# Peptides against a protein of PDB entry 7UQJ: the designs that were tried, part 372

Target 1, 160 residues: chain A of PDB entry 7UQJ
Amino acid sequence: PELYQNFNITPPRGVLFHGPPGTGKTLMARALAASCSSDERKITFFMRKGADILSKWVGEAERQLRLLFEEAKKHQPSIIFFDEIDGLAPVRSSKQEQIHASIVSTLLALMDGMDNRGQVIVIGATNRPDAVDPALRRPGRFDREFYFPLPDVKARFKIL

## One batch from the design tools (peptide; made by RFdiffusion4, then SolubleMPNN)

Design b2_p30_6_s4
Fold by OpenDDE base, seed 3:
Structure b2_p30_6_s4 (fold): chain B 160 residues (1-160), chain C 160 residues (1-160), chain D 160 residues (1-160), chain A 30 residues (1-30)
Amino acid sequence: as target 1 above (160 residues)
Amino acid sequence: as target 1 above (160 residues)
Amino acid sequence: as target 1 above (160 residues)
Amino acid sequence: EEEVEALQKSLEEAAKEAYEEALKEAEERR
């Protein structure tokens, strides 16, 4: 958070955390949220799981996404963390097509509709970046990607 | 796992990592697996997601659990990590009842059937320990529980 | 980094990551560095271990710290990550007194001497925040602290 | 305490090496 303020870098609207499961993607997102919270500036952290938005809100997922982004905008500065975003936004060519296509389109529109001045950061976490719709990975959306490697099992062998 | 063998401590058959999502439960399980791997003793780390066992293997989930425990026993010393174990083993009274009940019963039997001499440790991670079947939390199963607190958002407020 | 820019928060010159080791402090610092690097703006990540600065550079540690901060300033935007900063900056009352006191004084001066416009962030990681000189934890230095809780260490002790 | 510190130092060094390798691979791909 602080580096970008120091650097006058336009904060990405969206950051994709990708890497094998259990590499600390969600922990990182929470730690980022809490690192950005000050006594003067509390960051509101919104967390959703991609599969939960699909499964719990079949047919309402688009509305729930809109409400989430509105609530995040209302409580800015805020972070929206999507855990397992590949579950919410699978590649459009996957045969469970229609429900996913509408949710992806809504998420794209919500990310595109965020004003560049918006104090809302979207973090997506995935174990399979190639399973995330490439349209989400374009500039103005999840335009920054962070690889979370496995802590190399090899390097741990040396310290015992 | 290895620390228990080195210390002649009967390793818990099962350890429940519980706490809010993104508190590093999965990272900790991987960290434990890799810390227990030495040049002489590689630990085999098996990872499964509770929701994946239900969704991908509808009707075969019991067989897949048995195969997982057999493979873990074959490749001992080993760790079986169940991420989102509340998805696999919801409380028996939840209305998606029958399919979950058989999978829970199979998991209970597999944990009970592990010989005390087995170099297989089972780690379950959940965001909702109360959503995990209490039968899994009994002695000889997930008889040890670790709370992963949120990095206290309150403590971070004071430092800005 | 980005949230602070969006929020017009004066970025801390220094952030202290504290908590038991293996809680992902180093992983977090690296992921933050990666998160701050864009296609347009590469962040230079400098990593040093506190104990290494003391042990490898006995008598030259002050000069090496100055060179590190100069190099970080030359290659800004940059992050300086001090792993095991308690090894570099022990509380002044510890009996290896004189060498530590000069290194701590140099680090204090370097952090104080960073212009508020400097695109250099310093991250210190420690397992023992109380072992870090309180002077480093003052405003304009490591004025933000992030606790990385272990999954309850007490619970880990019972599993051994 | 010492064993926890050693384990944790181990994790930090492993994460360090893995990131330096990942950075090097990312630079070689560019």
Scores: peptide ipSAE 0.013, ipTM 0.361, DockQ to the pose 0.030; fails the geometry check
Fold by OpenDDE base, seed 5:
Structure b2_p30_6_s4 (fold): chain B 160 residues (1-160), chain C 160 residues (1-160), chain D 160 residues (1-160), chain A 30 residues (1-30)
Amino acid sequence: as target 1 above (160 residues)
Amino acid sequence: as target 1 above (160 residues)
Amino acid sequence: as target 1 above (160 residues)
Amino acid sequence: EEEVEALQKSLEEAAKEAYEEALKEAEERR
């Protein structure tokens, strides 16, 4: 967090954690959330799974996203972590275009509507960054991407 | 693995990683697989997501589980990691009993059929250990459970 | 990083990652570094192992710390990650007091001398937060602490 | 303890490589 303050750079509105499953994306997001929280400044950590938002909130996913962002804004400072964000905002396929387009559009609008002064960070985790709608990966949205490699064979070798 | 071999202790056939989402269950399973793999003895790491086995392999889930265990046995020493195992082996509810019962039964049989001499470890990760069929949590199956706590609120407080 | 910018809070000069070994503290520090780095704003990540600084630089450890902080300051934005910081800054024991006191004193001075506007974050990782000199854990130094829980050592022992 | 330190170190290196790869991929996308 400090690094960004000192640099007077517009913090990325969103961070995409990508990499193979079990590379610690979600743990990282939590630890980032943990790393940013002090006794004086507790970061509220919101975690949602992309597929859960789509499946549990069929027809209300947009509203739930809005409520989540409002709640995150209310509880500033906050981190919104979308695990499996590819499940929430899949690349627009021709056949299911309307529902996915509306959720993606809502998420885009919510990310775009975050005041640069808003104390809300959005972290998306995916195993498939290419399955996330490219519109979400543009500047001012998930404009920062973090690859979580497997602990490589070399890492295995150096560990062991 | 070496620890178990050295101690002549029957390795647990299964280990259940449980705890809140983003506590590093999957990362830990990979890290364990990594930590057990040497140059001389590479551990083959198989990862499957419980919901994916059910959704992608509708009607073949049992066969895919068998194939997975056969492949794991062929590539000994191996770790089979089931992420979100509660999605694979949900607690038997009366209304969906047949399909879930057959998958659970297959997994039970596969775990029970692992010779104590098999160098195959099964790790299940869940956010909801109580949502995993209790039959899987019995001795000789997922008989060992590991809680992944959140990075404590205090850690959160101190970090953040 | 963004959260700290938005909050106009003096970033912690140091963050202590603590928890059992293999909990991903170092992975986390790197992923934090990654998470803070953009194409426009690459964060320079410096990694040092505490024991390596003491063992490789006997009699020059203070100078190496100074050089590291100078280099980090030169390459702002930067993260200095001390893995095994308990090896660098052990709790002052009566018998080895002079050499350890000087390294700790140097690290304290370097952390205290970081302007609140300096774009350098110091992350220390330790398996033993209580083995880190309490002077380093005071406000304005490693004032933020992150617990990386293991899946219980028993998990590792029981899995491995 | 040593195996766990080793695990940390390799996770670090893997995270470094990933970071470098992610930086490279991000540069290639630009």
Scores: peptide ipSAE 0.012, ipTM 0.376, DockQ to the pose 0.031; fails the geometry check
Fold by OpenDDE base, seed 4:
Structure b2_p30_6_s4 (fold): chain B 160 residues (1-160), chain C 160 residues (1-160), chain D 160 residues (1-160), chain A 30 residues (1-30)
Amino acid sequence: as target 1 above (160 residues)
Amino acid sequence: as target 1 above (160 residues)
Amino acid sequence: as target 1 above (160 residues)
Amino acid sequence: EEEVEALQKSLEEAAKEAYEEALKEAEERR
């Protein structure tokens, strides 16, 4: 949070956190939310699992995404965190094309429809960045990517 | 790692990390693994998702658990991290009693069969501690529980 | 915590967390504290900012450090976390030599005076490990160092 | 609750560290 202000970095509309499972993607998203929250300025943190939106809301996933973005805008400044975003917006060429295509299209439209002045950051977390639709990884969407590597045993050792 | 020795706390065989999703349970398990690794002593980190063991290994879940514990013992010092352990070992009263009962029984036996001198720590992560079989939460198994709350803005300040 | 016992790793008296600001040093210190606390054994977490000890307690910083270590010993098991420890214990060759030299000397004496069986861990966090007096980084003090790097956007992309 | 929120915050930043070290290792392996 401070990094964006301190470094005059225009906050991305979307940030993709990718890396092996349990590398702290979800945790970092929450840390970002909370480090951006001050007593003067509470950040509303919305979390959804990509697979949960699909499984719980079969046929309503688009509506749930719209509601989520509306709620995030209403409670700005806010962070929308999509955990396992590859489950929500898989590559269009993946065998489940039809149901995913509409959800991807809705998510793309919602991200494109965010005004640059909107105090809404979207964070997507995935273990498989290549399984995320490339359309989400374009400028104005998830235009910044952050790799969360396994704490390799060797890197852990340089610290000891 | 150090805190248990410094505090003369007998290391649990198992630690349950519980709290809302994206509170860093998986990350903590990895960070614990990392902080306990030294140049002289590499810790092997095994990660499994509870739901993945059930879904990928229907009918082989017990065998996969046995193999995991054997591999962890072979590569000791090691950590076994079960992400979403409530998916692997749900409460026995849940409607899928038969298949889960055998997996729970296998996991219990594997945890009970760990020598107290074994350099194997088992970490379970769940968003729903009440959905984890109470038998796993007993002494000699997941006998320590760590709650991972949402970084509420208020509680971040109380620790300052 | 548990991994040090399981792995027969002698706990350091002090752990230095270093890396760019906002990389989670303060955060990891708290995580370690909480991961070592159980229902049966609460760990007392003491947090101090290095700069705050100097600025708030000009001329009393040594006394405040002594009181902090006494309180930590009294409430063992405990963690003392020094945030921005480079502000408290700068390199002796830095221009503010005289006032810092006494504080550094006091901190060194307090760390050396901890019994190896003492259930007190000292964690120092710094953005500038080279700005920390090397005397603190010696065995029996901050003899383990953990690097908390910046999520470099470029490094994140090289793993893609 | 408070101790656990400290823990959670702490884990988030430890994730960030573990992330960036493994970035360095991935660069050293190239």
Scores: peptide ipSAE 0.013, ipTM 0.360, DockQ to the pose 0.049; fails the geometry check

Design b2_p30_6_s4
Fold by OpenDDE base, seed 1:
Structure b2_p30_6_s4 (fold): chain B 160 residues (1-160), chain C 160 residues (1-160), chain D 160 residues (1-160), chain A 30 residues (1-30)
Amino acid sequence: as target 1 above (160 residues)
Amino acid sequence: as target 1 above (160 residues)
Amino acid sequence: as target 1 above (160 residues)
Amino acid sequence: EEEVEALQKSLEEAAKEAYEEALKEAEERR
């Protein structure tokens, strides 16, 4: 509640930051975590890369996700930031490895299992929102999406 | 050597970060400093604004630059970050105040005087790379340039 | 309404980003602007430096602020980002030039004059929140403050 | 302290990645 009250936001369970590489998605997630931490209220920031969870924890990625969410819950208020979440939660295809399907299913269950009273925000960052499983982009999960567009467009709008 | 090896970069003596204001140039410089600092190897980060060196040290800016570079050399490995370096080292014009010409000349000499074995990186940040003296953008000085485009273009390049 | 509804935030009229230089305040403001723009809803992002408004428009800074707010209102939904707002709206001192007092008063009036139904967010960034006029930090103005901690503070906390 | 340390290490890694990606895009333009 209070983590979200500091923003006067109705708590999204998850926020998807999307946009091309180097748009400051990860920076934004971190700055949000920092800005929500006051001297009176420290926010625990958990950062994981999607690909790192897959590569470091082959066969245990689901367990590591569960542990991460439980740790985040234990250290409330907290932010879980998944950088490159498209590496963790790729779009479900008939050719997708069972490992990816299991990880996505675990992440879905963990996001669904967050009590609305929990002070855990999940932020996913991706350069490819269309490569993120649409099941994660549904209400009660990453139900808010923030587009981080590249820097040349605003520079061009001042030159015209 | 090792500070540059962590990036697999041939050590630029100077790196120019350029791009519109608020593209994360200053943040990147700080993040580089901190990401290159391990528990075994702390990097000393020196930050100065170009305009602040001119305004705070009228008549001593050259001396302050010399002291800054000597301090950075003493506390190796180190990063010297010049924010708004276009304020410190504006393009040489026939109408340029002698003060600016002297400061540019001092900065050139300090960058040229950095031994290739020194673990001092100089990062200049500007919103106007064309407003930085071209002499600073030559090999052995700010010989690498990184464009920091605004968080609006990376997104448009994927929609075309 | 809708710009703020996309965040499910009660619209702060103004948000103050504060923290030491190079913490990504300006990047964050741009990323917020970008994040709020969808293909259906383009957010117009206005960026000004506090010092630039003072230096470029000596004697017209108040008029330029009024024009900026009117332009932002005309191009709703919009974000006005003031980088280095401590340069535009310094703390009122008995020794402060009438120009600074007039600019602060104009900015106060413009922020107070923002209809709560307006889709204009004002973001101020400063490295010195205590150097920003406290009148701007009141409810209905920059009534939300976000701290951007430096990479250096953590690096320094490991040096103690 | 540790949480602030994690957040900064975090900020640093993202800025590093955003830089590496901006570097890669700048190399692809050359």
Scores: peptide ipSAE 0.000, ipTM 0.255, DockQ to the pose 0.128; fails the geometry check

Design b2_p30_7_s1 (from b2_p30_7, 9 letters changed)
Fold by OpenDDE base, seed 2:
Structure b2_p30_7_s1 (fold): chain B 160 residues (1-160), chain C 160 residues (1-160), chain D 160 residues (1-160), chain A 30 residues (1-30)
Amino acid sequence: as target 1 above (160 residues)
Amino acid sequence: as target 1 above (160 residues)
Amino acid sequence: as target 1 above (160 residues)
Amino acid sequence: APSIFYSDPSLAYPDDGPRIPRERKDFVPP
């Protein structure tokens, strides 16, 4: 949060955390939310799993996304964290296309509809950045990507 | 923990995270604890700092270690994370030997007393693996070592 | 980083991360550093432990602090992270006063000597904010405090 | 953690996370 101000970096609306499973993406997002709230300025942290959103009927999933973004706007400053966003927005593949395409389109529209001045940050976490629809990875959406490398396989095996 | 199950990796009883300061050792231990808990299987994560344990009277420090291991066993599956374990178990140096030797001996006994079947994992983090008593680094104790290199400034920025 | 910009929060020069041990303060600082670096804008992350600085001779500890701040300025944008800053700048207690007072005074001077326009952020992490010299917690120094509560066991599980 | 206000519990991440005990610095076990 503060570093972007000090560095005169335009805060992205959307940040994609990507990297292998267990690299701490979800932890990071929460930790960021935590670091960004003070006693004086509480940040509302919204969290959804991509798979949980898809498990609902398409029309309800879209409605839930809209409601999530509206609640986040209502409770600014806010963070919306999508864990496993690759589950929500897989690269458009043929058969599941219609359902996923609608939800992805809704998410795109919601991200595009955020005013740059809005105090809503969207963080997406994925193990497979290449499995996230490239449309989400464009400027004004998830335009910053943070690779969470595997802690060296050596380090991973100790931890994991 | 779950990753070990998923990877069919025999979980070590003791894991030594070592590497330069802030390489994410503590993070990783937590991230692991987090990644390893599901709705079905909550992992209890215990954390202690080596220096905080040593700041107590020897007998009380030992008692606190015993109680920590008992609570971890009681709340299985569990992770005990010792941050800066080099503070708890410095290589036996002459003058502070008696105090440190007792605490190290207690930790050794507690680790040796963990049955292989116990769902208690001990993670030690240190910036100086060579400053950890070699007795702790033997098989059945901290028998796996993970170097947390400085993620290359590039890799660090990707992770961080 | 970004949240503060979105929130129109004046970036503090110094941020105090406080909360119980192991709440991810060091992680967060690192995570922030790398969330704030892009391929275009790499942030140099400096890390020191409070105790490691104090373990040096007073004059050498002061010199090391000065060099740290100079290197951070040289490699802007930069983060200086003091892990366990309560070890570096304990509340002035009577007997150890002289050594600690000198180092604290040097740190104060270094923080005060940072131009507001400098792309150097100082993050201090402590488990005991009340054990940090109140002089460091004043405006222009560590003027923002982020409580890392124990994420409620629930919230920690959610976060971790 | 900052008071991460989950304004809506339905918006909260399911409790799938590990019970991270309160890192009582002084976990004095009983």
Scores: peptide ipSAE 0.000, ipTM 0.208, DockQ to the pose 0.069; fails the geometry check
Fold by OpenDDE base, seed 3:
Structure b2_p30_7_s1 (fold): chain B 160 residues (1-160), chain C 160 residues (1-160), chain D 160 residues (1-160), chain A 30 residues (1-30)
Amino acid sequence: as target 1 above (160 residues)
Amino acid sequence: as target 1 above (160 residues)
Amino acid sequence: as target 1 above (160 residues)
Amino acid sequence: APSIFYSDPSLAYPDDGPRIPRERKDFVPP
């Protein structure tokens, strides 16, 4: 929130951190939260793994998302960080479609329902931006994307 | 930790972790400390925020620094991590000069006074390496600098 | 790396980064790799997700681990980072035991077979240190553990 | 697990990091 205020940019509701695994997307989100927190204004950081919402909360994933957004709203300013959001919101055309579709729809609705005046920012991290449902990448949702390159591109040995 | 032993590089007394806020500098320092600790040999990790030393210890900041270095020396091997060291050691030419100058001078003296044989490493983390007094960045002090890039250089929106 | 040289501590081949999710374990590993790299001496950073080795390489996980360690050895100095290592090396007593047991055994053998003179460091990151096979946490393997606390223990909202 | 870090709690500033919901009760402080 404050980070975006510092940018004089209307804070996006959703930011997609994408890039190769371990580029520090999660840490960046945390670090953003920490950097946006002052002694005067602590940002509440909520973190969920996309896969955990699916696997731990079988049949309750929608409820857990609602509760997460409610808690984030209650504890404004807040950041909701979805690590591995591609696990939560896979592309709708994937063969495991139906269960994921409702969760994606709930997340879409929750992101759409966030009043632009709310100090809740959602950060989704993925290694596969194209595996994230394109509906999440639309304006008013994850409408900003940050590509986390591997810090040392030169040290990328392709293990053949 | 091991990596430096393998490099046969004389380990620096001081390492400056610099990079945008929340690049994991603090976490790195902690992780370094923990990785250096074994069951046989625990590294004592001391953490201070630069601003906290200034604000909490008005008039005692120098004493607190001395005590910190003494405790770190007593509990060798140890890491002293200064988070937001730019708050502790601002550039001497900055308009808030006088009070900061003595603290910087004390820190310089403490870093200079560390016997190279001491197992005390000082890590300073800053988001603004240029705001850190250049005297701290000289050989025998924070003579190694680690840039913690924001994982995505592409996501660096210049806050204009 | 140099940090360990100062401590005269036999560098651990394996470091377990553990702590709550999103504490920046992965970024830490990358930042360690970057920090240990100089312009003169680049550390090769290998990253694998534990679950990816299991899921993508069904029946080849052992071979992929061997190749990973061979490549890491070829490109010394190197860091092998296993993100979510609990996915690769679950506790042997878990009911899904057999397939995981061979992979764990291979990883154990690879870590044990690393010549202490090799400039290969293995970092395992987990959110659940107790879910990592205790055999991996023994001396000569992941014999150093880093707790990545969530920044700000005080800011832990129990979502009840 | 033996706390590999002796953090002098008197000298350890609590990280003023973001408030992260504790998922599990058994947060063993290091």
Scores: peptide ipSAE 0.000, ipTM 0.206, DockQ to the pose 0.049; fails the geometry check
Fold by OpenDDE base, seed 1:
Structure b2_p30_7_s1 (fold): chain B 160 residues (1-160), chain C 160 residues (1-160), chain D 160 residues (1-160), chain A 30 residues (1-30)
Amino acid sequence: as target 1 above (160 residues)
Amino acid sequence: as target 1 above (160 residues)
Amino acid sequence: as target 1 above (160 residues)
Amino acid sequence: APSIFYSDPSLAYPDDGPRIPRERKDFVPP
């Protein structure tokens, strides 16, 4: 929130962090949450894994998404971070169509239903942006994409 | 690849990263992948978790391992990173013997079947090197072992 | 161990790391383990996830906890790190009561059975300290709590 | 700080090994 307010940038409804695994997507999401938290304005950070929402909440996943967005709205300013969002909203493949389609539809509706004035930012992280339903990557949803590169040789020297 | 080419060192078929959890094994594997990537030569990084191979693919785990190695061979130079490899190839315990033994046997065969000229490096990460089947730790397989120590007090200062 | 010995501080039997997800709880636990390791005195670091203990070891979770504490005691000085300990020891809710209650009771007994002279430190990490059974947060158990704030703007600069 | 995220088992995306683009990650070890 604060970062985008300072730049007069309309905060995207959704930001897709994509790149190879362990590029720091989850880290950056948390760093963003923290950097947007001031002493006066704490950001509430909600984290969910895409696969966990599907596996833990068979038949309740839509309700859990609704509750998550309601809670995020209640605790504004907030960040909803979906790690492994390709696990939640895979490209529409024929065999898992019904459950995935309903969850994707719910997530789409929740993102579309966000008022741009809401201090709720949704961050999706994926290693496979092409495995994310293209409907989520449209304007008004995950319409900002950040690529997380791999560390170069200089990064190796920081590791060693 | 590049690192080993520059040193005239035959790249090991397998490297075992061992040490306490989150000592940066996965990250070092990525940093190695990145450091071996030049502007001209991208490394393909394949990541699997040992437990996920067993759990997702009951009966298909061997096929998935074969496909993984085939894909890695197709996308040379490549790194196959097995996180939590002790989950894939636990020490032979009596009750889970048959499934684990076949997966281990398949992994052994795949590693042994790697041509030394193949630009495919296999990295196994474990927190319990003694829980990895000793057959995997033999020459021509995971024959290089790197211990990942916990970050010392100086590392704590980098974390804080 | 060494850190607490140097400060004449009786090492707590248990330390609860709490705060938003990925504030560095797991990292700090490792940094502590490493900072307490000298060239002469290696600390053994045991890591378990709360949810993994419940899911992998249905009916064996208590035995696995006992084995973990026995192994930690055998490999003193040691740290047992429970990541996502709220997954292991959730607040007593009616439906999952029996299995959770027995695991919590076992963990309580294991922590209570630790001799204060034992060089075994238990670290629990949670994003939801209020979701941890209050019985674990009592003196002689997780009686030290460390809050992990979100990394501020300066922390973002260290990440970037 | 950065090191935590690489050890987060949550970052283990499933089975498809992406081609690693050579972008500069500052690996800060855990």
Scores: peptide ipSAE 0.000, ipTM 0.279, DockQ to the pose 0.045; fails the geometry check

